# Ledger of designs, part 86: peptides against a protein of PDB entry 2V3S

Target 1, 95 residues: chain A of PDB entry 2V3S
Amino acid sequence: PISLVLRLRNSKKELNDIRFEFTPGRDTAEGVSQELISAGLVDGRDLVIVAANLQKIVEEPQSNRSVTFKLASGVEGSDIPDDGKLIGFAQLSIS

## One batch from the design tools (peptide; made by RFdiffusion4, then SolubleMPNN)

Design b2_p25_2_s4 (from b2_p25_2, 8 letters changed)
Fold by OpenDDE base, seed 5:
Structure b2_p25_2_s4 (fold): chain B 95 residues (1-95), chain A 25 residues (1-25)
Amino acid sequence: as target 1 above (95 residues)
Amino acid sequence: ILSKEEAASLVGEEASRQLELVRAA
């Protein structure tokens, strides 16, 4: 399996790493993303964007070691989106 | 960075089996 880390700020704006495994051929990007949402770790509005970027990284983990993407949930937040600070952005990386 | 439009095609995939998630500060 592929060991992944999702770096994302929680409701308190605290940066956290979420570790999980992905097994190609068994897991799906959408399914794993839904699990992250069900666990309260990802906003439901971000299902599509998380799944898309998860798919990207697991397709070629040797080439895609890290991907950073804009969250739908961050667009109308109180803070200005900033990919460097992961405000309104999240990051997936190979562990 | 993948856009929402690019990600939309992935909606509807089969659900994964339950995974154990670990949060680290």
Scores: peptide ipSAE 0.281, ipTM 0.672, DockQ to the pose 0.044; fails the geometry check
Fold by OpenDDE base, seed 2:
Structure b2_p25_2_s4 (fold): chain B 95 residues (1-95), chain A 25 residues (1-25)
Amino acid sequence: as target 1 above (95 residues)
Amino acid sequence: ILSKEEAASLVGEEASRQLELVRAA
């Protein structure tokens, strides 16, 4: 399996790492993303973007060691999006 | 960085089994 880390800020703006495994051929990007949402770790509005970027990283984990992407949920916030600080952005990386 | 339009094209797979998630600061 592929060991992954999803780094994103919680409701208190604290940066957290969410560690999980992904097994190609058994797991799906959308399924895992839905689990993250069900666990309250990802906003439901971010299903599409999380699933897409998860798919991107697992299709070529040796080449895509890290991907950063804009969250749909971050657009409405008062803070200006910043990929360097992961404000309005999240990051998936190979553990 | 994938756009929303690019992201939407990659979604549509069937849900998989549950995974154990570990959160760390």
Scores: peptide ipSAE 0.285, ipTM 0.667, DockQ to the pose 0.043
Fold by OpenDDE base, seed 1:
Structure b2_p25_2_s4 (fold): chain B 95 residues (1-95), chain A 25 residues (1-25)
Amino acid sequence: as target 1 above (95 residues)
Amino acid sequence: ILSKEEAASLVGEEASRQLELVRAA
């Protein structure tokens, strides 16, 4: 399996790492993303973007060691989006 | 009320997947 880390801020703006595994052929990007949402770790509005980037990283984990992407849940917030600080952005990386 | 980490563990057990929440530095 592929060991992954999803780094993003929670509702308190605290930066957290979510560690999980992805097994090609058994798991799907959308399915795993839905599990993250069900666990309250990802905002439901971010299903599409998380799934898309998860798919990207698992299809070529050697080439895509890390991907940073804008969250749909962050565009309407009062904070100015900043990919460097992961404000309104999240990051997936190979563990 | 379950914490996010507890919820992740519960979902992981039901889905046969482990989700671990770790505070980033």
Scores: peptide ipSAE 0.287, ipTM 0.671, DockQ to the pose 0.122
Fold by OpenDDE base, seed 4:
Structure b2_p25_2_s4 (fold): chain B 95 residues (1-95), chain A 25 residues (1-25)
Amino acid sequence: as target 1 above (95 residues)
Amino acid sequence: ILSKEEAASLVGEEASRQLELVRAA
């Protein structure tokens, strides 16, 4: 399995790492993304973007060691999006 | 039916909380 970390700010704007595994051939990007949402760790509005980037990183984990992407939930927040601070952005990385 | 639990934490400039993810596998 591929060990991944999703770095993401919670509702209190605190940064957190979410660690999980992805097993190619058993897991799907959309399925795992939905599990993250069901656990309350990812906003439901971010299903599409999280799944897309999860798919990207698991396709070539040796080449795509980290991907940073803009969240749909972040554009409606009071803070200005900033990928360097992961405000309105999240990051997936190979552990 | 199998399940697994993942734990996560962040060490950095900001205070962070350790999180857990429980999912069926």
Scores: peptide ipSAE 0.215, ipTM 0.592, DockQ to the pose 0.124

Design b2_p25_3_s1 (from b2_p25_3, 12 letters changed)
Fold by OpenDDE base, seed 5:
Structure b2_p25_3_s1 (fold): chain B 95 residues (1-95), chain A 25 residues (1-25)
Amino acid sequence: as target 1 above (95 residues)
Amino acid sequence: SQQVTSAGGRVFTVEGKGDDVKALK
């Protein structure tokens, strides 16, 4: 399986690393993204963007070691998005 | 470090990062 890390801020604006495994051929990007949402770790508004970027990494994990992307939930928030501070952004990487 | 398990059995390990830690470069 592929070992992944999702770095993003929680509801208290605290930065966290979320580690999990992805097995190609058994797991799907959308399915795992739904599990992240159901676990309360990702905002439901971010399903599409998380699934798209998860798919990007798992299809070529040797080339796509890290991806940073803008969250839909961040656009609707009060804070100004900042990719360096991961405010309104999240990052997926291969551990 | 905290652990969350989905209804289907997938394990998510959650580790808090310090305020000095940001996006990976």
Scores: peptide ipSAE 0.720, ipTM 0.922, DockQ to the pose 0.261
Fold by OpenDDE base, seed 3:
Structure b2_p25_3_s1 (fold): chain B 95 residues (1-95), chain A 25 residues (1-25)
Amino acid sequence: as target 1 above (95 residues)
Amino acid sequence: SQQVTSAGGRVFTVEGKGDDVKALK
């Protein structure tokens, strides 16, 4: 399995690392993304972007060691999106 | 560190990093 870390701010704007595993051929990017949402760890509006980037990192984990992407949920927030501070952005990486 | 388990049995481990942006990769 591939060990992943999703670095993302929670509802209190606190940065958290969310660790989980992904098994190619058994798991799907969309399926795991749905689980993240169901667990309350990812906003439902971010299903598409999380799934797309999860797919990207798991299809070539040796080449795509880290991906940072803009969240749909962060666009209309009170804070200005900032990829350096992961405000309105999230980061997926291989642990 | 806290743990969340999905209905399907997937485990998510959540570790707080505070607001230490310097710790980002």
Scores: peptide ipSAE 0.718, ipTM 0.922, DockQ to the pose 0.273
Fold by OpenDDE base, seed 4:
Structure b2_p25_3_s1 (fold): chain B 95 residues (1-95), chain A 25 residues (1-25)
Amino acid sequence: as target 1 above (95 residues)
Amino acid sequence: SQQVTSAGGRVFTVEGKGDDVKALK
């Protein structure tokens, strides 16, 4: 399995690392993203973007060691998105 | 760290990071 870390801010704007495994051929990016949402770890509005980037990193984990992406949930907020500070952005990386 | 387990049994381990921690380079 692929060991992954999703770094993103929670509802209190605190940065957290979420570690989990992904098994190609058994897991799907869409399915695991839905699990993240159901677990309360990702906003439901971010299903599409999380799934797309999870797919990107697991299809070529040796080439895509880290991907940073804009959250849909961050656009509607009052804070200005910032990829360096992961405000309105999240980051997936290979553990 | 904290653990969250999905209904299907997938384990998510959650670790809080410091306030000045940013995106990985």
Scores: peptide ipSAE 0.720, ipTM 0.922, DockQ to the pose 0.270
Fold by OpenDDE base, seed 1:
Structure b2_p25_3_s1 (fold): chain B 95 residues (1-95), chain A 25 residues (1-25)
Amino acid sequence: as target 1 above (95 residues)
Amino acid sequence: SQQVTSAGGRVFTVEGKGDDVKALK
């Protein structure tokens, strides 16, 4: 399996690393993304963008070691989105 | 670290990062 880390801020704006495994051919990007949401780790509004980027990183993990993407849930927030600080952004990376 | 397990049994390990930690480069 592929060992992944999803780095993003929780509801208290605290940065966390979420570690999990992805098994190609068994798992799907959308399915795992839905699990992240149901576990309360990802906002439901971010299903599409998380799934898209999870798919990107697992399809070619040798080439895509890290992907940073804008969250839909961050658009209406009071904080200005910032990819370096991961405000309104999340990052997926290969462990 | 904390662990969250999905209904299907997938384990998510959650680790808080320090305030000085940002995006990986």
Scores: peptide ipSAE 0.721, ipTM 0.923, DockQ to the pose 0.283

Design b2_p25_3_s2 (from b2_p25_3, 13 letters changed)
Fold by OpenDDE base, seed 4:
Structure b2_p25_3_s2 (fold): chain B 95 residues (1-95), chain A 25 residues (1-25)
Amino acid sequence: as target 1 above (95 residues)
Amino acid sequence: SQKVTSAGGRVFEVIGKGTDTRALK
């Protein structure tokens, strides 16, 4: 399996690393993204973007070691989005 | 760390990194 980390700010604006595994051929990007949402770890508005980037990283994990992407849930926030600080952004990486 | 397990048995381990932590380079 592929060991992944999703770095994402919670509702208190604290960054968390969410570690999980992905098994190609058994798991799907959308399925795992839905599990993240149902677990309360990802905002439901971010299903599409999380799934798209999860698919990107698992299809070529050797070349896509890290992907940073803008969250739909972050657009409405009071803080200015910043990919370096992961404000309104999240990051997926290979462990 | 804290662990959250999905209904299907997938484990998510959640590790706090603090407010000032940045994206991985």
Scores: peptide ipSAE 0.759, ipTM 0.947, DockQ to the pose 0.282
Fold by OpenDDE base, seed 5:
Structure b2_p25_3_s2 (fold): chain B 95 residues (1-95), chain A 25 residues (1-25)
Amino acid sequence: as target 1 above (95 residues)
Amino acid sequence: SQKVTSAGGRVFEVIGKGTDTRALK
């Protein structure tokens, strides 16, 4: 399996690393993204963008070691999005 | 460190990195 880390801020604006495994041929990017949402770890509005970037990283994990992407849930927030501080952004990486 | 388990049995380990932590370079 592929060991992944999703780095993103929670509702208290604390940055967390979420570690999990992905098994190609058994797991799907959309399925795992839905599990992240149902676990309360990702906002439901971010299903599409998380699934797209999870698919990107797992299809070529040797080449795509890290991806940073804008969250739909961060666009309408009061804070100005910032990819360096991961405000309105999240980051997926290979462990 | 906290662990969250999905209904299907997938384990998510949540590790706090602090409010001042940035994206990985």
Scores: peptide ipSAE 0.759, ipTM 0.947, DockQ to the pose 0.282
Fold by OpenDDE base, seed 3:
Structure b2_p25_3_s2 (fold): chain B 95 residues (1-95), chain A 25 residues (1-25)
Amino acid sequence: as target 1 above (95 residues)
Amino acid sequence: SQKVTSAGGRVFEVIGKGTDTRALK
């Protein structure tokens, strides 16, 4: 399996690393993204963008070691989005 | 760290990195 880390801020603005595994051929990007949402770890509005980037990283994990992407849930937030600080952004990386 | 398990049995390990931590370079 592929060992992944999703770095994402929680509702208290604290940055967390969420570690999980992805098994190609058994798991799907959308399925795992739905699990992240159901677990309360990802906002439901971010299903599409998380699934798209999860698909990107798992299809070529040796080439796509890290991907940073803007969250739909962060656009209307009070803080200005910032990819370096992961405000309104999340980061997926290979462990 | 804390572990969250999905209904399907997938384990998510959540590790706090602090408010001042930034994206990985």
Scores: peptide ipSAE 0.760, ipTM 0.947, DockQ to the pose 0.289
Fold by OpenDDE base, seed 1:
Structure b2_p25_3_s2 (fold): chain B 95 residues (1-95), chain A 25 residues (1-25)
Amino acid sequence: as target 1 above (95 residues)
Amino acid sequence: SQKVTSAGGRVFEVIGKGTDTRALK
């Protein structure tokens, strides 16, 4: 399996690393993204973007070691999105 | 570190990195 880390800010604006595994041929990007949402770790509005980037990283994990992407849930927030600070952005990486 | 388990049995380990931590380079 592929060991992944999703770095994402919680509702208290604290950055957390969420570690999990992805097994190609058994897991799907959308399925795992739905599990992240049901676990309360990802906002439901971010299903599409998380699934798209999870798919990107697992299809070529040796080449795509890290991907940073804009969250739909961050657009309506008071803070200005910033990919370096991961405000309104999340980061997936291979651990 | 805290662990959250999905209904299907997938384990998510959550590790706090702090408010001022930024993206990996």
Scores: peptide ipSAE 0.759, ipTM 0.947, DockQ to the pose 0.288

Design b2_p25_3_s3 (from b2_p25_3, 9 letters changed)
Fold by OpenDDE base, seed 2:
Structure b2_p25_3_s3 (fold): chain B 95 residues (1-95), chain A 25 residues (1-25)
Amino acid sequence: as target 1 above (95 residues)
Amino acid sequence: SQQVTSAGGRVFTVEGKGTSTAALK
């Protein structure tokens, strides 16, 4: 399995690392993303972007060691999105 | 750290890294 870390800020703007495993051929990016949402770890509005980037990193983990992407949930907030600070962005990386 | 387990049994381990807005390297 692939060991992954999803780094993103929670509703209190606290940065968290969420660690989990992904097994190609058994897991799907869509399915794991749905689990992240149902667990309250990812905003439901971010299903599409999380799934897309999870798919990207697991299909070529040797080439895509880390991906940073803009969250749909962060676009309309008072905070200006910033990928370096992970404000309105999340980062998915290989552990 | 804390663990969250999905209905399907997947374990998510959550570790707080603080509230800093410093740029990540």
Scores: peptide ipSAE 0.735, ipTM 0.926, DockQ to the pose 0.291
Fold by OpenDDE base, seed 3:
Parts: C-alpha cells; sequence; structure tokens
Structure b2_p25_3_s3 (fold): chain B 95 residues (1-95), chain A 25 residues (1-25)
C-alpha cells in the first residue's frame, strides 16, 4: 500500500498530519475522501478537491511526491488563504 | 498522537504539529 500524509489545519487552526494507507485496485480516491469526511477530518465541501488530488498522487506516486491544493472550505473564511502556511490549503504527500 | 477508525476499518493516525500560523519549513 501507499503511505500518505494529509497535512491540514483543524477548526482550532491547529496543524495536523493525518496518516493513512491507500491500496491501488482496492481503494478509490473518492471512497477514501468520503471516509476522511465521515471521520470528521476533512470538511464535506472539500470532497471534490481532496479526491482529485488524492487520485493525482496515487496514480503516479513516484512523480507526485507532494501536492498542495486550495480548499473550498477556506475560500470564505476570515483568514486569507496562504499555501505556505496551509491556511485554506492542504498538502498531500508520500510518507 | 490519536487514531480514528472508519466504519469500514480504515485507520487514520492524527499527529499534532502545532498551532503556529508561521510558514512551513
Amino acid sequence: as target 1 above (95 residues)
Amino acid sequence: SQQVTSAGGRVFTVEGKGTSTAALK
């Protein structure tokens, strides 16, 4: 399986690394993204963008070692989005 | 470090990295 880390700020603005495994041929990007949401780890508004980037990283893990992407949930927040600080952004990487 | 397990049995390990809003290094 592929070992992944999703780095993301929670509602308290605390930065967390969320570690999980992805098995190609058994798991789907959308399915795992739905599990992240149901576990309360990802905002439901971010299903599409998380699934898209998860798909990107698992289809070519040797080439896509890290991807940073803008969250839909961060667009209308009080904080200005910033990819360097992961404000309104999340990062997926290969562990 | 804490663990969250999905209904389907997938394990998510959550590790705090701090509360700072400083740029990642």
Scores: peptide ipSAE 0.735, ipTM 0.926, DockQ to the pose 0.288
Fold by OpenDDE base, seed 4:
Structure b2_p25_3_s3 (fold): chain B 95 residues (1-95), chain A 25 residues (1-25)
Amino acid sequence: as target 1 above (95 residues)
Amino acid sequence: SQQVTSAGGRVFTVEGKGTSTAALK
């Protein structure tokens, strides 16, 4: 399996690393993203973007060691999105 | 760290990294 880390800020603006495994051929990017949402770890509005980037990283984990992407949930927030600070952005990386 | 387990049994391990808004290295 592929060991992944999803780094993003929670509702209290605390940065968290969420570690999980992805097994190609068993798991799907959409399915695991739905699990992240149902677990309360990802905002439901971010399903599409998380799934797209999860798919990107698992299809070529050697080339796509890290992907940073804008969250839909952060666009209309009070804070200005900033990828360097992961404000309104999340990062997926290979562990 | 803390663990969250999905209904299907997938384990998510959650580690707090703090509240800093400094740029990530």
Scores: peptide ipSAE 0.735, ipTM 0.926, DockQ to the pose 0.292
Fold by OpenDDE base, seed 5:
Structure b2_p25_3_s3 (fold): chain B 95 residues (1-95), chain A 25 residues (1-25)
Amino acid sequence: as target 1 above (95 residues)
Amino acid sequence: SQQVTSAGGRVFTVEGKGTSTAALK
């Protein structure tokens, strides 16, 4: 399996690393993204963007070691999005 | 470190990194 880390801020603005495994051929990007949402770890509005980027990283994990992407949930927030600070952004990486 | 397990048995390990807004390395 592929060991992944999703780094993003929670509702308290705390940065967290969320570690999980992805097994190609058994897991799907959308399915795992839905599990992240159901677990309360990802905002439901971010299903599409998380799934898209999870798919990107798992399809070529040797080449795509890290991806940073803008969250839908961060657009309407009070904080100004900033990819370097992961404000309104999240990062997926290979562990 | 905290652990969350989905109904299907998937394990998510959550590690706090703090509230810093410094640029990530």
Scores: peptide ipSAE 0.736, ipTM 0.926, DockQ to the pose 0.284

Design b2_p25_3_s4 (from b2_p25_3, 8 letters changed)
Fold by OpenDDE base, seed 3:
Structure b2_p25_3_s4 (fold): chain B 95 residues (1-95), chain A 25 residues (1-25)
Amino acid sequence: as target 1 above (95 residues)
Amino acid sequence: SQTVTSAGGRVFTVEGKGTSTAALK
């Protein structure tokens, strides 16, 4: 399996690393993304973008070691989006 | 560090980094 880390801020603006495994051929990017949402770890509005980037990193893990992407949930927030500070952004990386 | 388990049995390990600035890889 592929060991992944999803780094993003929670509702208290605290940075968290979420570690999980992905098994190609058994797991799907959309399925795991839905599990992240149901677990309360990802905002439901971010299903599409998380699934797309999860798919990207697992399809070529040797080439895509890290991806940083803009969250839909962060667009209308009071904070100005900033990829360096992961404000309105999240990062997926290979552990 | 905390553990969250999905209804399907997938384990998510959550490690807090505080309110510090993100250190991207």
Scores: peptide ipSAE 0.732, ipTM 0.923, DockQ to the pose 0.283
Fold by OpenDDE base, seed 2:
Structure b2_p25_3_s4 (fold): chain B 95 residues (1-95), chain A 25 residues (1-25)
Amino acid sequence: as target 1 above (95 residues)
Amino acid sequence: SQTVTSAGGRVFTVEGKGTSTAALK
């Protein structure tokens, strides 16, 4: 399995690392993303972007060691999105 | 750290990074 870390801010704007495994051929990016949402770890509005980037990293983990992406949930907030601070952005990386 | 388990049994380990702003290397 692929060991992944999803770094993103919670509702209190605190940065968290979420570690989990992904098994190609058994897991799907969509399915795991749905689990992240169901677990309350990802905003439901971010299903598409999380799934897309999870797919990207797991299909070529050797080439895509880390991906940072803009969250849909962060676009319309009062905070200005900032990928360096992971405000309105999340980062997915190979552990 | 804390553990969250999905209905399907997937384990998510959550570790707080506090006020850190740095992306993962």
Scores: peptide ipSAE 0.732, ipTM 0.923, DockQ to the pose 0.294
Fold by OpenDDE base, seed 4:
Structure b2_p25_3_s4 (fold): chain B 95 residues (1-95), chain A 25 residues (1-25)
Amino acid sequence: as target 1 above (95 residues)
Amino acid sequence: SQTVTSAGGRVFTVEGKGTSTAALK
């Protein structure tokens, strides 16, 4: 399986690394993204963008060691989005 | 770290990195 880390801020603005495994051929990007949401680890509004980027990283993990993407849940927040600070952004990377 | 397990049995391990808004290193 592919060992992944999803780094993003929670509702308290705390940065967290969420580690999990993805098995190509058994898991789907959308399925795992739904699990992240149901576990309370990802905002439901971010299903599409998380799934898209999870798909991107698992289809070519050698080329896509890390992907950073804008969260739908972050655009209306009080803080200015910033990819370097992961404000309104999340990062998926190969562990 | 903490663990969260999905209904299907997938394990997520969660490690806090703090509240800093400094740029990632």
Scores: peptide ipSAE 0.732, ipTM 0.926, DockQ to the pose 0.293
Fold by OpenDDE base, seed 1:
Structure b2_p25_3_s4 (fold): chain B 95 residues (1-95), chain A 25 residues (1-25)
Amino acid sequence: as target 1 above (95 residues)
Amino acid sequence: SQTVTSAGGRVFTVEGKGTSTAALK
């Protein structure tokens, strides 16, 4: 299995590392993304973008060690999106 | 560190990083 870290800000704007495993051939990017949402760890509006980037990192984990992506949930927020500060952005990394 | 388990049994471990604003390097 692939060990992943999703770095993402919570509703209090605090940065959190969410660690989980992904098993190619058993798990799907969309399925795991849905689990993240149902667990209250990811906003439901971010299903598509999280799934897309999860797929990207797990299909070539040796070359895609980290991906940072813009969240749909961050667009209408009061804070200006910033990938360096992970405001309106999330980051997936291979641990 | 805390854990959240999905209905299907997947374990997510959640670690707060406090006031950090840095992305993973």
Scores: peptide ipSAE 0.731, ipTM 0.923, DockQ to the pose 0.277

Design b2_p25_4_s1 (from b2_p25_4 with S1A D8E E10A T11E T19K T21V)
Fold by OpenDDE base, seed 1:
Structure b2_p25_4_s1 (fold): chain B 95 residues (1-95), chain A 25 residues (1-25)
Amino acid sequence: as target 1 above (95 residues)
Amino acid sequence: ALFSSVEEAAEGAKNVSRKFVVEPA
């Protein structure tokens, strides 16, 4: 399996690493993204963007060691989005 | 570290239990 880390700020704006495994041929990007949402770790509005970037990293894990992407849930927030600080952004990386 | 286990069902797929480990970055 592929060991992944999703770096994302929680509802208290604290930056956390979420570690999980992805098994190609058994797991799907959308399925795992739905599980992240069900666990309360990802906002439901971010299903599409998380699934898209998860798919990107698992299809070419050797070339896509890290991907940073804008969250839909961060667009309407009061804080100004910042990819360097991961405000309104999240990051997926290979562990 | 904190963790959460989620059991999900997908269309035509087996029920899968997944463990997420959450830790400060």
Scores: peptide ipSAE 0.583, ipTM 0.889, DockQ to the pose 0.286
Fold by OpenDDE base, seed 2:
Structure b2_p25_4_s1 (fold): chain B 95 residues (1-95), chain A 25 residues (1-25)
Amino acid sequence: as target 1 above (95 residues)
Amino acid sequence: ALFSSVEEAAEGAKNVSRKFVVEPA
């Protein structure tokens, strides 16, 4: 399995690392993303972007060691998006 | 470390449950 870390801020704006495994051929990017949402770890509005980037990193984990992407949930927020601080952004990386 | 376990049917997913380990970055 691929060991992944999703780094993003929670509702309290606290930056957390979420560690999980992804098994190609058994897991799907969309399925795991839905599980993240169901767990309250990802905003439902971010399903598409999380799934897309999860797919990107798991399809070529040797080449895509880390991906940072803009969250849909962060666009309409009061905070100014900042990829360096992961405000309105999240990061997926291979452990 | 904080743990979150999800056991739910997800479209396209073959596994039934998954553990997420959540920790401050």
Scores: peptide ipSAE 0.577, ipTM 0.889, DockQ to the pose 0.290
Fold by OpenDDE base, seed 4:
Structure b2_p25_4_s1 (fold): chain B 95 residues (1-95), chain A 25 residues (1-25)
Amino acid sequence: as target 1 above (95 residues)
Amino acid sequence: ALFSSVEEAAEGAKNVSRKFVVEPA
């Protein structure tokens, strides 16, 4: 399996690492993204963007070691989005 | 470390039970 880390700020704006495995052929980007949402770890509004970037990283994990992407939920916040601080952004990486 | 285990039916997913490990970055 592929060991992944999703770095994302929680509802208290605290930055956390979420570690999980992805097994090609058994898991799908869409399915795992839904599980993240059901676990309360990802905002439901971010399903599409998380799934898209998860697919990107798992299809070529050797080339796509890290991807940073803008969250749909981030535009609703009062804070100015910042990819460097992962405000309104999240990061997926291979652990 | 914080652990979250979910069992969920998701479209296209064969594994319906997954473990997430959450820790401060």
Scores: peptide ipSAE 0.583, ipTM 0.889, DockQ to the pose 0.296
Fold by OpenDDE base, seed 5:
Structure b2_p25_4_s1 (fold): chain B 95 residues (1-95), chain A 25 residues (1-25)
Amino acid sequence: as target 1 above (95 residues)
Amino acid sequence: ALFSSVEEAAEGAKNVSRKFVVEPA
C-alpha cells in the first residue's frame, strides 16, 4: 500500500496531518475521498478536487511526491486563500 | 496521535473500514 498524508485545516482553522493508506487495485481515489468526507475530515464540497489530486499522486507516487490544490470550500470563506499557509488549499504527499 | 475510523454500512462496499490518523502539523 501507499502511505499518504493529507495536510488540511479543520473547522477551527487548525492545520493537521491526516495519515492513511491507499492500495492500488482495491481502493479508488473517489472512494477514499468519500471516506474522508464521511469521517468529517474533508468538506463534502471538496470531493471532486480531492479525488482528482489523490488520483494524480497514486498513479505515479515516485514522480508525484507532493501536490497542493485549491479547495472549493475555501473560495467563499472570509479568509483570503493562500497556498503557502494552506488557507483555502490542501496538500497531499507521500509519507 | 488522534485517529478516526470510518465504518461504512453500504451494500457492495469494497472497504467497509478505514483508519485515519490525525496529528497536529
Scores: peptide ipSAE 0.584, ipTM 0.889, DockQ to the pose 0.290

